# Ledger of designs, part 3: peptides against a protein of PDB entry 3C2G

Target 1, 209 residues: chain A of PDB entry 3C2G
Amino acid sequence: IRTFDLLGLLLHDSDAIDGFVRSDGVGAITTVVQYPNNDLIRAGCKLLLQVSDAKALAKTPLENILPFLLRLIEIHPDDEVIYSGTGFLSNVVAHKQHVKDIAIRSNAIFLLHTIISKYPRLDELTDAPKRNRVCEIICNCLRTLNNFLMMWIPTPNGETKTAGPNEKQQVCKFIEIDILKKLMSCLSCEGMDTPGLLELRSTILRSFI

## One batch from the design tools (peptide; made by RFdiffusion4, then SolubleMPNN)

Design b2_p18_8_s4
Fold by OpenDDE base, seed 5:
Structure b2_p18_8_s4 (fold): chain B 209 residues (1-209), chain A 18 residues (1-18)
Amino acid sequence: as target 1 above (209 residues)
Amino acid sequence: SLEELIEKILKELFEEEK
């Protein structure tokens, strides 16, 4: 825990973060968070979030790392772990097709459904810190989902990747009336990324309709 | 189909937002 805190203080610029990632820092963190210590898991996931937009991640093999992290997020009820994990996921898949593919094969779309299903509507949360954290988690999920769906939008050259049967099954499970109504409740909440939510709706239409 | 289901759900949501 202390080591992660100290390391986090040193990783304050992009070069330091890239150096850490090139030295298999992500693999090191994932090894540490396998131990059943909640404080350690929180600290490790927070550090993962901190390095999640590193350029060096494009050259890092994530085939073994990402499925583990997705499972970790799935089984932990801790909002801080979920926040950090979904933040990591949303950043690591950005602009990296191969990472998106790994995440989708690892049931990431269904995981997003599970995470959103876990929380009440934002307008039902009266505690501001809790509401804000849940809002951030939902935003991370929406950004991640949007990144996935963007793969299936036709490109200007006419090329279109189509969702396979497994992806369609996961999307079908995600795009349920109760889930979407819950997302709509976010539109009236302070701090919610309303433009992002509207962008997601547009992306769904462009990808599947 | 999935597309038809999504379309139906989205139409319902759009009407609720009006």
Scores: peptide ipSAE 0.018, ipTM 0.518, DockQ to the pose 0.109
Fold by OpenDDE base, seed 4:
Structure b2_p18_8_s4 (fold): chain B 209 residues (1-209), chain A 18 residues (1-18)
Amino acid sequence: as target 1 above (209 residues)
Amino acid sequence: SLEELIEKILKELFEEEK
């Protein structure tokens, strides 16, 4: 645990982060967080988030890592783990089609919906830190979803992938009124990526029009 | 090296769990 904290302190620059990732740091973290220690899991996921935008991740095999992380997020009721994990997911899938495919095959869409659904409405959360964290989690989920949906939106050149029937069904869950309300609630949160959320909203609408 | 550090960390963690 302390080691992860220390590593987090040392991994401040992009080169160090890339070096860590090239040295299979992500795999190392995922190995460590397999142990049933909540503090270790928190620290590990936080570190994953910290390195989640590393360029070296493009060369990192995530076939074994992503399913594990998704499962971890699914079963671990810790906001910090979920925050870090969804943050990692959102960053790691960005601009990487292969990673998106792995995530989708690993039931990420359903998981994202499950996560959002499990959290109460933001207006029902009186504790500001909790509310903010939940908002961030939802935003991470939605940003990830946006990355997925963008694959299925026709490009100007007419090239587009088609979502499978299961994927479409899972995506349809995000236009449920409760989900949309949560999305809208996030737009009202201070410090949130409002442009990103608006983009997601637009993407969702385009996906269902 | 960073790799060596990671290996060391992993080793320590696995030893602590035994």
Scores: peptide ipSAE 0.024, ipTM 0.510, DockQ to the pose 0.012
Fold by OpenDDE base, seed 2:
Structure b2_p18_8_s4 (fold): chain B 209 residues (1-209), chain A 18 residues (1-18)
Amino acid sequence: as target 1 above (209 residues)
Amino acid sequence: SLEELIEKILKELFEEEK
């Protein structure tokens, strides 16, 4: 645990982060977090979040790593694990089609739905730190979904991927009315940063206009 | 279709913002 904390303090430089990733740091963390210790899992996921936007991740095989992380998020009710994990997911899928594909076939869209479903509306949370953390989690989920939807927006050359039947089904689950209400609650909370929802709206508009 | 779903999302989002 202390090692992860120390590493997190040292990995504030982009070159150091890339070096860590090139040395299979992500794989090492994912191995360690298999140990059933909540503090260790939290520390490991936090470190993953810190390196989640590393350029070196483009060269990192995530076929075996990402499904394990998704499962970890699924089975742990810990807000800090979910925050870090969804943050990692949102960053790692950005601009990486192959990673998006791995996530989607691993039922990531459904997982995002599940995560949002388990949390109350933000206006029902009286504890400000808790409310803020939940909002951040929801925003991470929305940002991830936005990244998935962008795959199906036509490019300037007119080319686009088409969502498969399974993907469409997963998206259908995401747009349940209760989920949408929870998402909208982020906009209703004063002082909350809701970039994920706004980005999602923008992506939708770009897809149809 | 996915397009119909996206339209539904838009509709619901805009209705809740009112």
Scores: peptide ipSAE 0.018, ipTM 0.492, DockQ to the pose 0.047; fails the geometry check
Fold by OpenDDE base, seed 1:
Structure b2_p18_8_s4 (fold): chain B 209 residues (1-209), chain A 18 residues (1-18)
Amino acid sequence: as target 1 above (209 residues)
Amino acid sequence: SLEELIEKILKELFEEEK
């Protein structure tokens, strides 16, 4: 735990972060957080989030790492773990088709649905710090889903990757009316990524209608 | 169809937002 905290302090610039990633730092973290200690898992996931936008990740094999992380956030009820994990996911899939494919094959779309489903409507949360954290988690999920759906939007050259039937089914689960109602409750929350929600709406329409 | 479902859901979403 302390090591992760110290390492986080040292990883304050892009070069240091890239160096860490090139030295299999992500793999090292994922190995350590397999120990069933919640504090360790929190610290490790937080560190993952800190390095999640590293350029070096483009060259890092994520075939084993990403499914592991997805499973981790699936089974842990900890908001901090989920926040860090979904943040990592949203960043690592950005502009990386192969990473998106790994995530989707690992049932990421439905996992995002599950994550949102576990939380009440934001207007039902009286604790402001918790409400804000839940809001951030939902935003991470929306951003991730948007990044997935963007793959299936027609490009100017007329090329379009088509979502498979399984992906379509997962998307349908994500946009269940109860989920969307929950998302709507986020619009009243200060600091909520309302633009992200609107972008997601637009992306859904462009992808499937 | 998926498109019809999405349209229906989005419509309901907009109605609740008002």
Scores: peptide ipSAE 0.019, ipTM 0.494, DockQ to the pose 0.108

## One batch from the design tools (peptide; made by RFdiffusion4, then SolubleMPNN)

Design b2_p19_2_s4
Fold by OpenDDE base, seed 3:
Structure b2_p19_2_s4 (fold): chain B 209 residues (1-209), chain A 19 residues (1-19)
Amino acid sequence: as target 1 above (209 residues)
Amino acid sequence: SELEKLLEELRKYLDELSK
């Protein structure tokens, strides 16, 4: 645990982060978080989030790492782990078609819906730190969804990837009234990426018309 | 480098956990 804390302090610049990733640091962390120790899991996922926007990740094989992370955030009860894991997911899929494909094949769309659904409405949370963390988790999930949906929006020439029938069905779950209410509630949270959430709203609407 | 030392420490820790 102390080692993770020290690593977190060192990995504050892009060069150090890229060096860590090139040295298979992500693989090392994923090995550590497989142990049934919640403190290690929390620390490891926090580090994953910290390096999640590294350029070196574009050259890192994620076929074994990403499915494991998805299973972890599916079952782990700690909001801090879920926050870090969904944050990692949202960043790592950005601008990487190959990574999006891995995530989708690993049932990521349905998982995102599951995660959002398990949390109460933000207006029902009286504890501000808890409310903010839940909002951030939901935003991470929705940002990830936006990255997926963008693949299926037609280009000006009319060409686009086609979502499979199962993927379409899973996406349709996000227009449920409870999910939409949670999306809208996130717009009212201070410090949230309001422009990004508005973009997602637009993307969702375009995906269903 | 300090980073390399920490990575080595992490590897040693993992080896200990695997025993």
Scores: peptide ipSAE 0.027, ipTM 0.649, DockQ to the pose 0.015
Fold by OpenDDE base, seed 4:
Structure b2_p19_2_s4 (fold): chain B 209 residues (1-209), chain A 19 residues (1-19)
Amino acid sequence: as target 1 above (209 residues)
Amino acid sequence: SELEKLLEELRKYLDELSK
């Protein structure tokens, strides 16, 4: 844990982060978080989040890392782990088609829905820190979803992929009233990426037209 | 302990990164 803290202190600039990633730092963290120690898992996932926007990730094989992370955030009860993991996911899939494909093949869409569904409505959470964290998790999930959906929206500037029937079915679950209410509730949270959420809303609407 | 081993491994990794 202390080592992770130290790493976090050292990895404060983009060059250091890229260096870490190029040296298989993500793989190293992934190895560490496989141990049944919640403190290590929390620290490791936090570090993953910290390096999740690294340019070097575009050249990093994630075929083994992403499925593992997805399974972790599926089962782990700690909101901090879920926050970090979903944040990592949302960042790592951004602007990387091959990473999106890996995530989708690893049932990421369904998982995102599962994560959002397991949390109560924000208006039912009286503890502000908890509410904010839950909101952030939901936002991470929705941002990730947005990144996926954008692949399937026809654009004049390029060929778009078509979602498979399973993916379409999974995406349809996000227009459930419960999910929509949670999306709307996130818009009311201070400090949230409101433009991003609005973009998602637009993307969802466009995806179902 | 297993934790100590992990920390040592991480330390070694950090040392390598610092070079």
Scores: peptide ipSAE 0.023, ipTM 0.590, DockQ to the pose 0.014
Fold by OpenDDE base, seed 5:
Structure b2_p19_2_s4 (fold): chain B 209 residues (1-209), chain A 19 residues (1-19)
Amino acid sequence: as target 1 above (209 residues)
Amino acid sequence: SELEKLLEELRKYLDELSK
């Protein structure tokens, strides 16, 4: 645990983070968080989030790492772990088609829906810190979804990938009234990425038109 | 570097946990 804290202090710039990733740091962390120790899991996922936007991840094999992380955030009860894990996912898939493909093959779309569905509506949460954390988790999930949906939107030249029938079916779950309400509720939270949420709303509309 | 040292410590810790 102390090692994680010290690593967190050193990983304060992009060069250090890239160095860590090139040294298989992500693989090391994912090994650590497989042990049944909640403190280690929390610390490890926090560190994953910290390095999640590293450019070096584009050259890192994630075929074994990403499915494990998805399973972790599916089953772990701690909001801090879910926050860090969904944050990692949203960042790591950004601008990386091959990583998006790995995530989708690993049932990420369905998982995102599952996570959002687990939490109550934000207006039912009276504790501000809890409400904010839940909002951040939902936002991470929705941002990840946005990254997936963008693959199936036509480019200016008219080219686009086509979602498979299973992906389409899973995406359709996000137009459920409950999910849409949770999306809109995130817009009311202070400090949230409002432009990003509005972009997602636009993306959803374009995907279903 | 200090980072490399800490990574090594992490690896050692993992080895201990695997015993």
Scores: peptide ipSAE 0.029, ipTM 0.664, DockQ to the pose 0.015
Fold by OpenDDE base, seed 1:
Structure b2_p19_2_s4 (fold): chain B 209 residues (1-209), chain A 19 residues (1-19)
Amino acid sequence: as target 1 above (209 residues)
Amino acid sequence: SELEKLLEELRKYLDELSK
């Protein structure tokens, strides 16, 4: 745990972060978070979030890493872990088609729906810190979904990837009224990525119309 | 670097956990 704290203190600049990633730091953390120690899991996931936008991740083989992280955030009860994990996921898939593919093959779309469905409506949460954390988690999930959906929207060049039938079915779950209400509720939270949520709304409309 | 040293410490810790 001390090591993670110290690492967190050193990983402030892009070069240091890239150096960590190139040294298989993500793999190391992923190994740590597989142990049944909640303190280590929390610290590890926090560190993952810190390095989740590293340029070096584009060259990191995530085929053996990402599925473990997805399983972790599927089952772990700690919102802090879920926050960090979904944050990592949302950042790591950004601008990386091959990572999106890995995530989708690992049932990430279904997982995102599961996570969002797990939480109550934000208006039912009276504790502000809890409400904000839940909102952030939902936003991370929705941002990730947006990144997936964008793959299937026609580009100006006329080339479009086609979503498989299973993927389409999983995406359809996000147009459920309860999910849409949660999406809209996130817009009322302070400090949220409102532009991102609006983009998702637009993407959903373009995907289903 | 200090970062490399910490990474090495992490690796050592992982090795201990694997025993």
Scores: peptide ipSAE 0.037, ipTM 0.671, DockQ to the pose 0.015

## One batch from the design tools (peptide; made by RFdiffusion4, then SolubleMPNN)

Design b2_p20_1_s4
Fold by OpenDDE base, seed 4:
Structure b2_p20_1_s4 (fold): chain B 209 residues (1-209), chain A 20 residues (1-20)
Amino acid sequence: as target 1 above (209 residues)
Amino acid sequence: MEELQEKIDELVEELLEELE
């Protein structure tokens, strides 16, 4: 825990963050969070989120890291772990086709649906900090989904990847009325990236037309 | 920059050693 706190203080700029990633810091965190200590898991996932937009991640092999993180957030019923893990996922898959493919092969689409389904509607949450955290988690899941769906939208040059039948079936789960209501509820939250959520809504609708 | 990288490397090693 102390080491995580010290790293969190040092990793405040892009050069330091890239330095950490080049030193296999992400691999070190994933090794550490395998131990069944909730405080350690929280601290490790928080640090992962902090470095999740590092340019050096484009050169980091994520084949062993990403499946592990996905399994961790699947089995760990902690809002802070889920927040950090889904935040890391959303950032690390951005603009990286290879990383998106790893995540999808690791059942990420189904996991995102599972996470959203586990949380109550935002209007049922009376505690503002809890409501805001749940909203952020749902937004992270939806942003990640948007990044996946963008792969299957035709580009102006006519090149597009096709989703497999399993991926299509998993994506169809996001048009469930409960999921759509949770998305709409996030649009009403203060401080949310409303343009981003509207883009996602548009992408989801286009993916089913 | 070099001093910062050295400190980062040290802390990454410490993360692994704490669990060995």
Scores: peptide ipSAE 0.361, ipTM 0.851, DockQ to the pose 0.013
Fold by OpenDDE base, seed 5:
Structure b2_p20_1_s4 (fold): chain B 209 residues (1-209), chain A 20 residues (1-20)
Amino acid sequence: as target 1 above (209 residues)
Amino acid sequence: MEELQEKIDELVEELLEELE
């Protein structure tokens, strides 16, 4: 825990973050979070989120890291772990086709749906900090999904991968009435990027019309 | 920059050693 706090203090600039990633810092964190200590898992996932936009991650083999993190998020009930983990996922898959492929093969689409489905409607949450955290988690999930959908949008300049039948079926679950209601409830949260949420909703809906 | 990288490497090693 103390070491994570110290690392968090040092990893504020892009060069330090890239240096950490080049030193296999992400691999080190993933090793650490395998221990059944909730405080350690929270601290590790928080640090992963802090380095999730590092350019050096494009050169990091994530084949062993990403499936483990997805499993951790799946089994851990802690909102802070889920927040950090879904945030990491959304950032690490951005603009990286090979990472998107690893995530999808590791059942990430279904996991995102499962996470959103587990949380109550935001209007049922009376505690503002809890409500905001849940909203952020849902937004991380939807942003990650949007990053996956972008692979299957025909671009004028290239061979777009076609979504497989299983992926299409899993994505269709995001237009379920209960999921849409939860998304709509996020629009009323203070400090949220409402235009971004509306864009994500529109992208999801357009993918199936 | 080199000093910072050395300190990062040290802290990563410490993080792994505390678990062992």
Scores: peptide ipSAE 0.217, ipTM 0.777, DockQ to the pose 0.013
Fold by OpenDDE base, seed 2:
Formats: structure tokens, sequence, C-alpha cells
Structure b2_p20_1_s4 (fold): chain B 209 residues (1-209), chain A 20 residues (1-20)
């Protein structure tokens, strides 16, 4: 745990973060969080989130790391783990087609739906810190889904990847009324990027047109 | 920068040793 805190302090700039990633820091964290210690898992996932936008991740093999993280999020009910893990996922898949493919093959779309479905409506949460965390988790899921959907939106050059039937079916679950209500409730959360959320929602809706 | 990388590498190693 102390080592995570020290690393977090040192990883304050992009060069340090890239250096950590090049040193297989992500692999190291994923190894450590396999230990059955909740505090260690939380600290590790937090550090993963901190380095999740590193440029060096584009050159990092994620075939083993990403499925492991997805499984970790699936089995842990801890909001902090889910927050950090979904944040990592949303950032790591951004602008990386190969990472998106790994995530999708690892049932990420279904997992995102499961996560959103697990949480109550935000209006039912009276504790502001918890409500904000749940909102952030849902937003992370939405952003991740948006990143997936962007692959299937026709580009001006006419080149688009076609979503498979399974992916389409999984995406369709996000238009369920209960899911939509939860997504819409995020727009009322303090500190949220409302314009960004509206854009993400629009992308989701476009996937069904 | 090189000193920082060395320190990061050291801490990564320490992190892995916590599992041993």
Amino acid sequence: as target 1 above (209 residues)
Amino acid sequence: MEELQEKIDELVEELLEELE
C-alpha cells in the first residue's frame, strides 16, 4: 500500500507515467491486485486510473491485463474499485482500436450494462459522496460504450467496422428504460460535464438509427 | 529524468516483492 502512495506521488507528469508504463508498471499492479486484500486492490486500481491515459499504453500488450481487470470489476462490489477500473477502461480504450477489440471480446459491453444495472437510481442515494461516485461510474461506463460505438459509426471515407450481432444485441440493452433513466440522472450531478454526457448519449442514440 | 526512472523501477520491484 505504501508503495502505491509513493508511486502516485512520483507519477505526477506524463513522462514519469510513461516511464512507469514502459517498466511494465501496469502488469506489476495487476499482479499485486490478485492478492486478496481489499485495500491493496483499491490502491492498485487507483494507480491504474492515474496512468490510464499514458501514451506508452499504446505499445503495451493488454491481452492479459484487460480481461483480468474486467473480471476484477465484475466480482468486486467495491465502488472505489469499480470507479477506478471503469475509469481505466474508458481511458485505455480511447483511440486504440486493438484495445477496444480486446475489451469487446472480453464481454466488456455486457459488463458495463451489468454495472449500471447494479446501482440504484441516483435520486435514491442520499449520501452525496456515494451518489457522486455512482454517477462517475455510470459516466465511465457510458464513455467506454461511446468509445466502442465510435468504431461502428460511418466515417466520411466510408470505412466503418460493422458490429457483430452479439455486440449489437449487447448495445441494445442500453436503451432499456431503467438504464436510460440512470444515464439521464447523471446530468443532474454536480461537477459533471453535462455537454459531454449529452454528446455521449447522442452517440448511443445514433447507433440505433 | 533518469534518476526518477530508477526510483520508479525500484518502487515497482518493491511492489512486486510485497506479494512474496
Scores: peptide ipSAE 0.106, ipTM 0.689, DockQ to the pose 0.013
Fold by OpenDDE base, seed 3:
Structure b2_p20_1_s4 (fold): chain B 209 residues (1-209), chain A 20 residues (1-20)
Amino acid sequence: as target 1 above (209 residues)
Amino acid sequence: MEELQEKIDELVEELLEELE
């Protein structure tokens, strides 16, 4: 735990973050979070979120890391772990086709739906800190989904990957009324990326035409 | 820069040792 606190203090600049990633720091965290200690898991996932936009991640093999993180988010009930993990996922898949493919093969689309589905509507949450954290988690999931959907939008040049039958079926679950209501509820939250959520709404609509 | 990288490497090693 002390070591995570020290790393959190040092990893504020891009060079330090890239240095950590080059030293296989992401692999080290992934090893540490396999132990059944909630404080270590929380601290490790928080640090993963801090380094999730590192340029050095483009050269890091994520085939052995990403499936473990997805499994951790699936089984761990802690909102802080889910927040950090979904934030990491959202950032690491951005602009990286190979990483998107790994996530999809690791059942990420279904996991995102499961995470959104387990939380109540935001208007049912009276505690503001809890409501804000849940909103952030849902936004992380939806942003990740947007990154996946963008792969299957036809480009003018006609070269578009087509979603497989299983992926299409999993994506169709996001047009359920309860999921759409949660998306709309996130638009009313203060401090949210409203333009990003509107873009996602547009992407969803275009994906089902 | 080198001193910072050495310290990062040390802390990464310490993360793994604390679990052994």
Scores: peptide ipSAE 0.366, ipTM 0.853, DockQ to the pose 0.013

Design b2_p20_4_s2
Fold by OpenDDE base, seed 1:
Structure b2_p20_4_s2 (fold): chain B 209 residues (1-209), chain A 20 residues (1-20)
Amino acid sequence: as target 1 above (209 residues)
Amino acid sequence: DEELEKLQEELRKKLDEILS
């Protein structure tokens, strides 16, 4: 735990982060978080989040790491783990088609729906820190979903893949009434990622409306 | 589903309000 904290302090620039990632740092963290210690899992996932936007991740095989992380998020009700894990997911899938494919094959879409579904509406949360954390989690989920949806939206400059029937069914879950209400509530929170929302808006308009 | 369509429209409006 202390080691992760120290590493987090040392990994303050992009070069150091890339170096850590190139040295299989993500794999190392993943190994550590396999131990049944909540504090360790929290610390490890937090560190994963800190390195999740590293350029070196584009060259890192995530076939084993990503499914493990998704499973970890699935089985742990801890908001901090879920926050870090969904943040990691949203960052690593960005602009990486092969990572998106791995995530989707690993049931990420359904998991994201499950995560959003489990949380109450934000207006039911009286504790501001908790409410903000939940909002951030939902935003991470939506950003990830947006990245998936973009694969299936035709662009003028290229051909896009079509979603399979299973993926379509899973995506349709996000336009359920209860989910939409939660999304709307989340959008009312301060500190939202405006660029991300802009992208999401575009994607929603093209995919759902 | 009219309710679903309404919520979709409300979502669109909400996004527009935030991003305008």
Scores: peptide ipSAE 0.018, ipTM 0.442, DockQ to the pose 0.128
Fold by OpenDDE base, seed 2:
Structure b2_p20_4_s2 (fold): chain B 209 residues (1-209), chain A 20 residues (1-20)
Amino acid sequence: as target 1 above (209 residues)
Amino acid sequence: DEELEKLQEELRKKLDEILS
């Protein structure tokens, strides 16, 4: 735990983060978080989030890492783990087709739906930190979903993949009224001190409105 | 409510594009 905290404090520049990732730092973290210690799992997932946008991840095999992380998120009801894990997922799938494919094959779409469905409406949460964290989780899920959607939407640049029948069905679940209400609540959420969330809202609006 | 409806419609359009 202390090591993860220290690493989080030291990994502030992109070169250091890339160096950590190139040294199989992500694999090391995933190994450590396999121990049944909730604090360790939280710290490890937080560190994963911190390095999740590293350029070096594009060259890192994630075939074993992503399924593990997805399972971790699935079985842990811990908001901090879910926040960090979904944040990691959203960042690692960005602009990386092969990673998107791994995530989708690992049932990520369904998991994202499950996560969003699990949480209450934001207006039912009176505790601001809790509400904000839930909002961030849902936004992470939405960002990840958007990255998947963009894979299948025809673009002038290059050939786009077509979604399989299973993926299509899974994506359709996100247009459920209860899901969309939660997403809209997050998009309208005030007091979020997360520049990334603001950027996400802008991207979503450009993509879907 | 209106914004939600707009989002729903746009999402449906995007899904239709994916499904086509």
Scores: peptide ipSAE 0.023, ipTM 0.552, DockQ to the pose 0.454
Fold by OpenDDE base, seed 5:
Structure b2_p20_4_s2 (fold): chain B 209 residues (1-209), chain A 20 residues (1-20)
Amino acid sequence: as target 1 above (209 residues)
Amino acid sequence: DEELEKLQEELRKKLDEILS
C-alpha cells in the first residue's frame, strides 16, 4: 500500500509515467493486486488510473492485463476500485482498436451495463461524496461505451467495423429508460465531463436513429 | 431492418419522455 502511494508521488510527469509503463509497470501492478487484500487492490487500481493515459500503453500487451482487471471490477464491490478500474478502462481503450477488441471479447459492454445498473439513481443519494463518486463511475462507464460505439459509426477518416449480433444486443441495453435517466442525471452533476456525456448522447442517437 | 426500426422508435420515445 505504501509502495503504491510512493510510486504515485514519483510518477508526476509524462516521461516518468511512460518509463514506468515501458518497464512493464502495469503488469507489475496487476501481479501485486492479485493478492486478496482490499486495501492493496484499492491502491493498485488507483495507481493504474494514474498511468492510464500513458502513450507507452499503445505498445503494451494488454491481452492478459485487461481481462484480469475487468474480472476484478466485476467481483469487487468497492466503489474506489470500481472508480479506478473503470477510469483505467476508459482511458486505455481510447483510440486503440486492438484494446477495444480485447475489452469487448472480455465482456466489457455487459460489465459496463451491470455497473451502471448496480447503483441507485443519483437523486436518491443524499451523501454528496458518495453521489459524486457514483456519478464519476457512471461517467467512466458511459465514456467507455462511447469509445466502443464510435468504432461502428462510419467515418470518412478511419477504418470502421461492423458490430456483431452479440455486441448489438448488449449495446441495446443502454437505451433502457433507467440507463438514460442516469445519463441525464450525470449531466447535472458538478465537475463532470459534460461535453463527454453530450458526445455520448449524440453517439447513441447516431447509432440507433 | 424491421428490428432496427423498432429499436429506433423505442429510443426516440424514451428520449422524448426524459427530455419533456
Scores: peptide ipSAE 0.025, ipTM 0.437, DockQ to the pose 0.089
Fold by OpenDDE base, seed 4:
Structure b2_p20_4_s2 (fold): chain B 209 residues (1-209), chain A 20 residues (1-20)
Amino acid sequence: as target 1 above (209 residues)
Amino acid sequence: DEELEKLQEELRKKLDEILS
């Protein structure tokens, strides 16, 4: 735990982060978080989030890492783990088709739905820190979803990947009443990434409406 | 924020569609 904290303090620049990632830092973290210690898992996932936008991740094989992380998020009710994990997911899938494919085949779409679904409505959360964290988690999920959906909308050149039947079914869950209500509630939260939400809006509208 | 309001309205419309 202390090591992760220290690493987090040292990884302030992109070069250091890239160096860490190139040295299989992500793999090292994922190995450590396999231990059933919640504090360790939390710290490890936080560190993953910190390095999740590293350029070096493009060259990092995530076939084993990403499914593990997804499973970790699935089984841990810890908001901090979920926050960090979904944040990591959203960043690593960005602009990386291969990583998106890994995530999708690892049931990420369904997981994202599950995550959003399991949280109460934001208006039911009276604790501001909790509410904010939940909003952030939902935003991470939505950002990830946006990245997935973008694969299946026609590009200006006419090229588009077609979602499989399973993916389509999973994606359709995001237009459920409960999910949409939570999305609307999330939009009312302070500190939301408005540009990201606007991007998602366009993608959702093209995908679902 | 106008853009936020638009987004909310669009989502509302979708909800209305589902609820209709």
Scores: peptide ipSAE 0.021, ipTM 0.500, DockQ to the pose 0.070

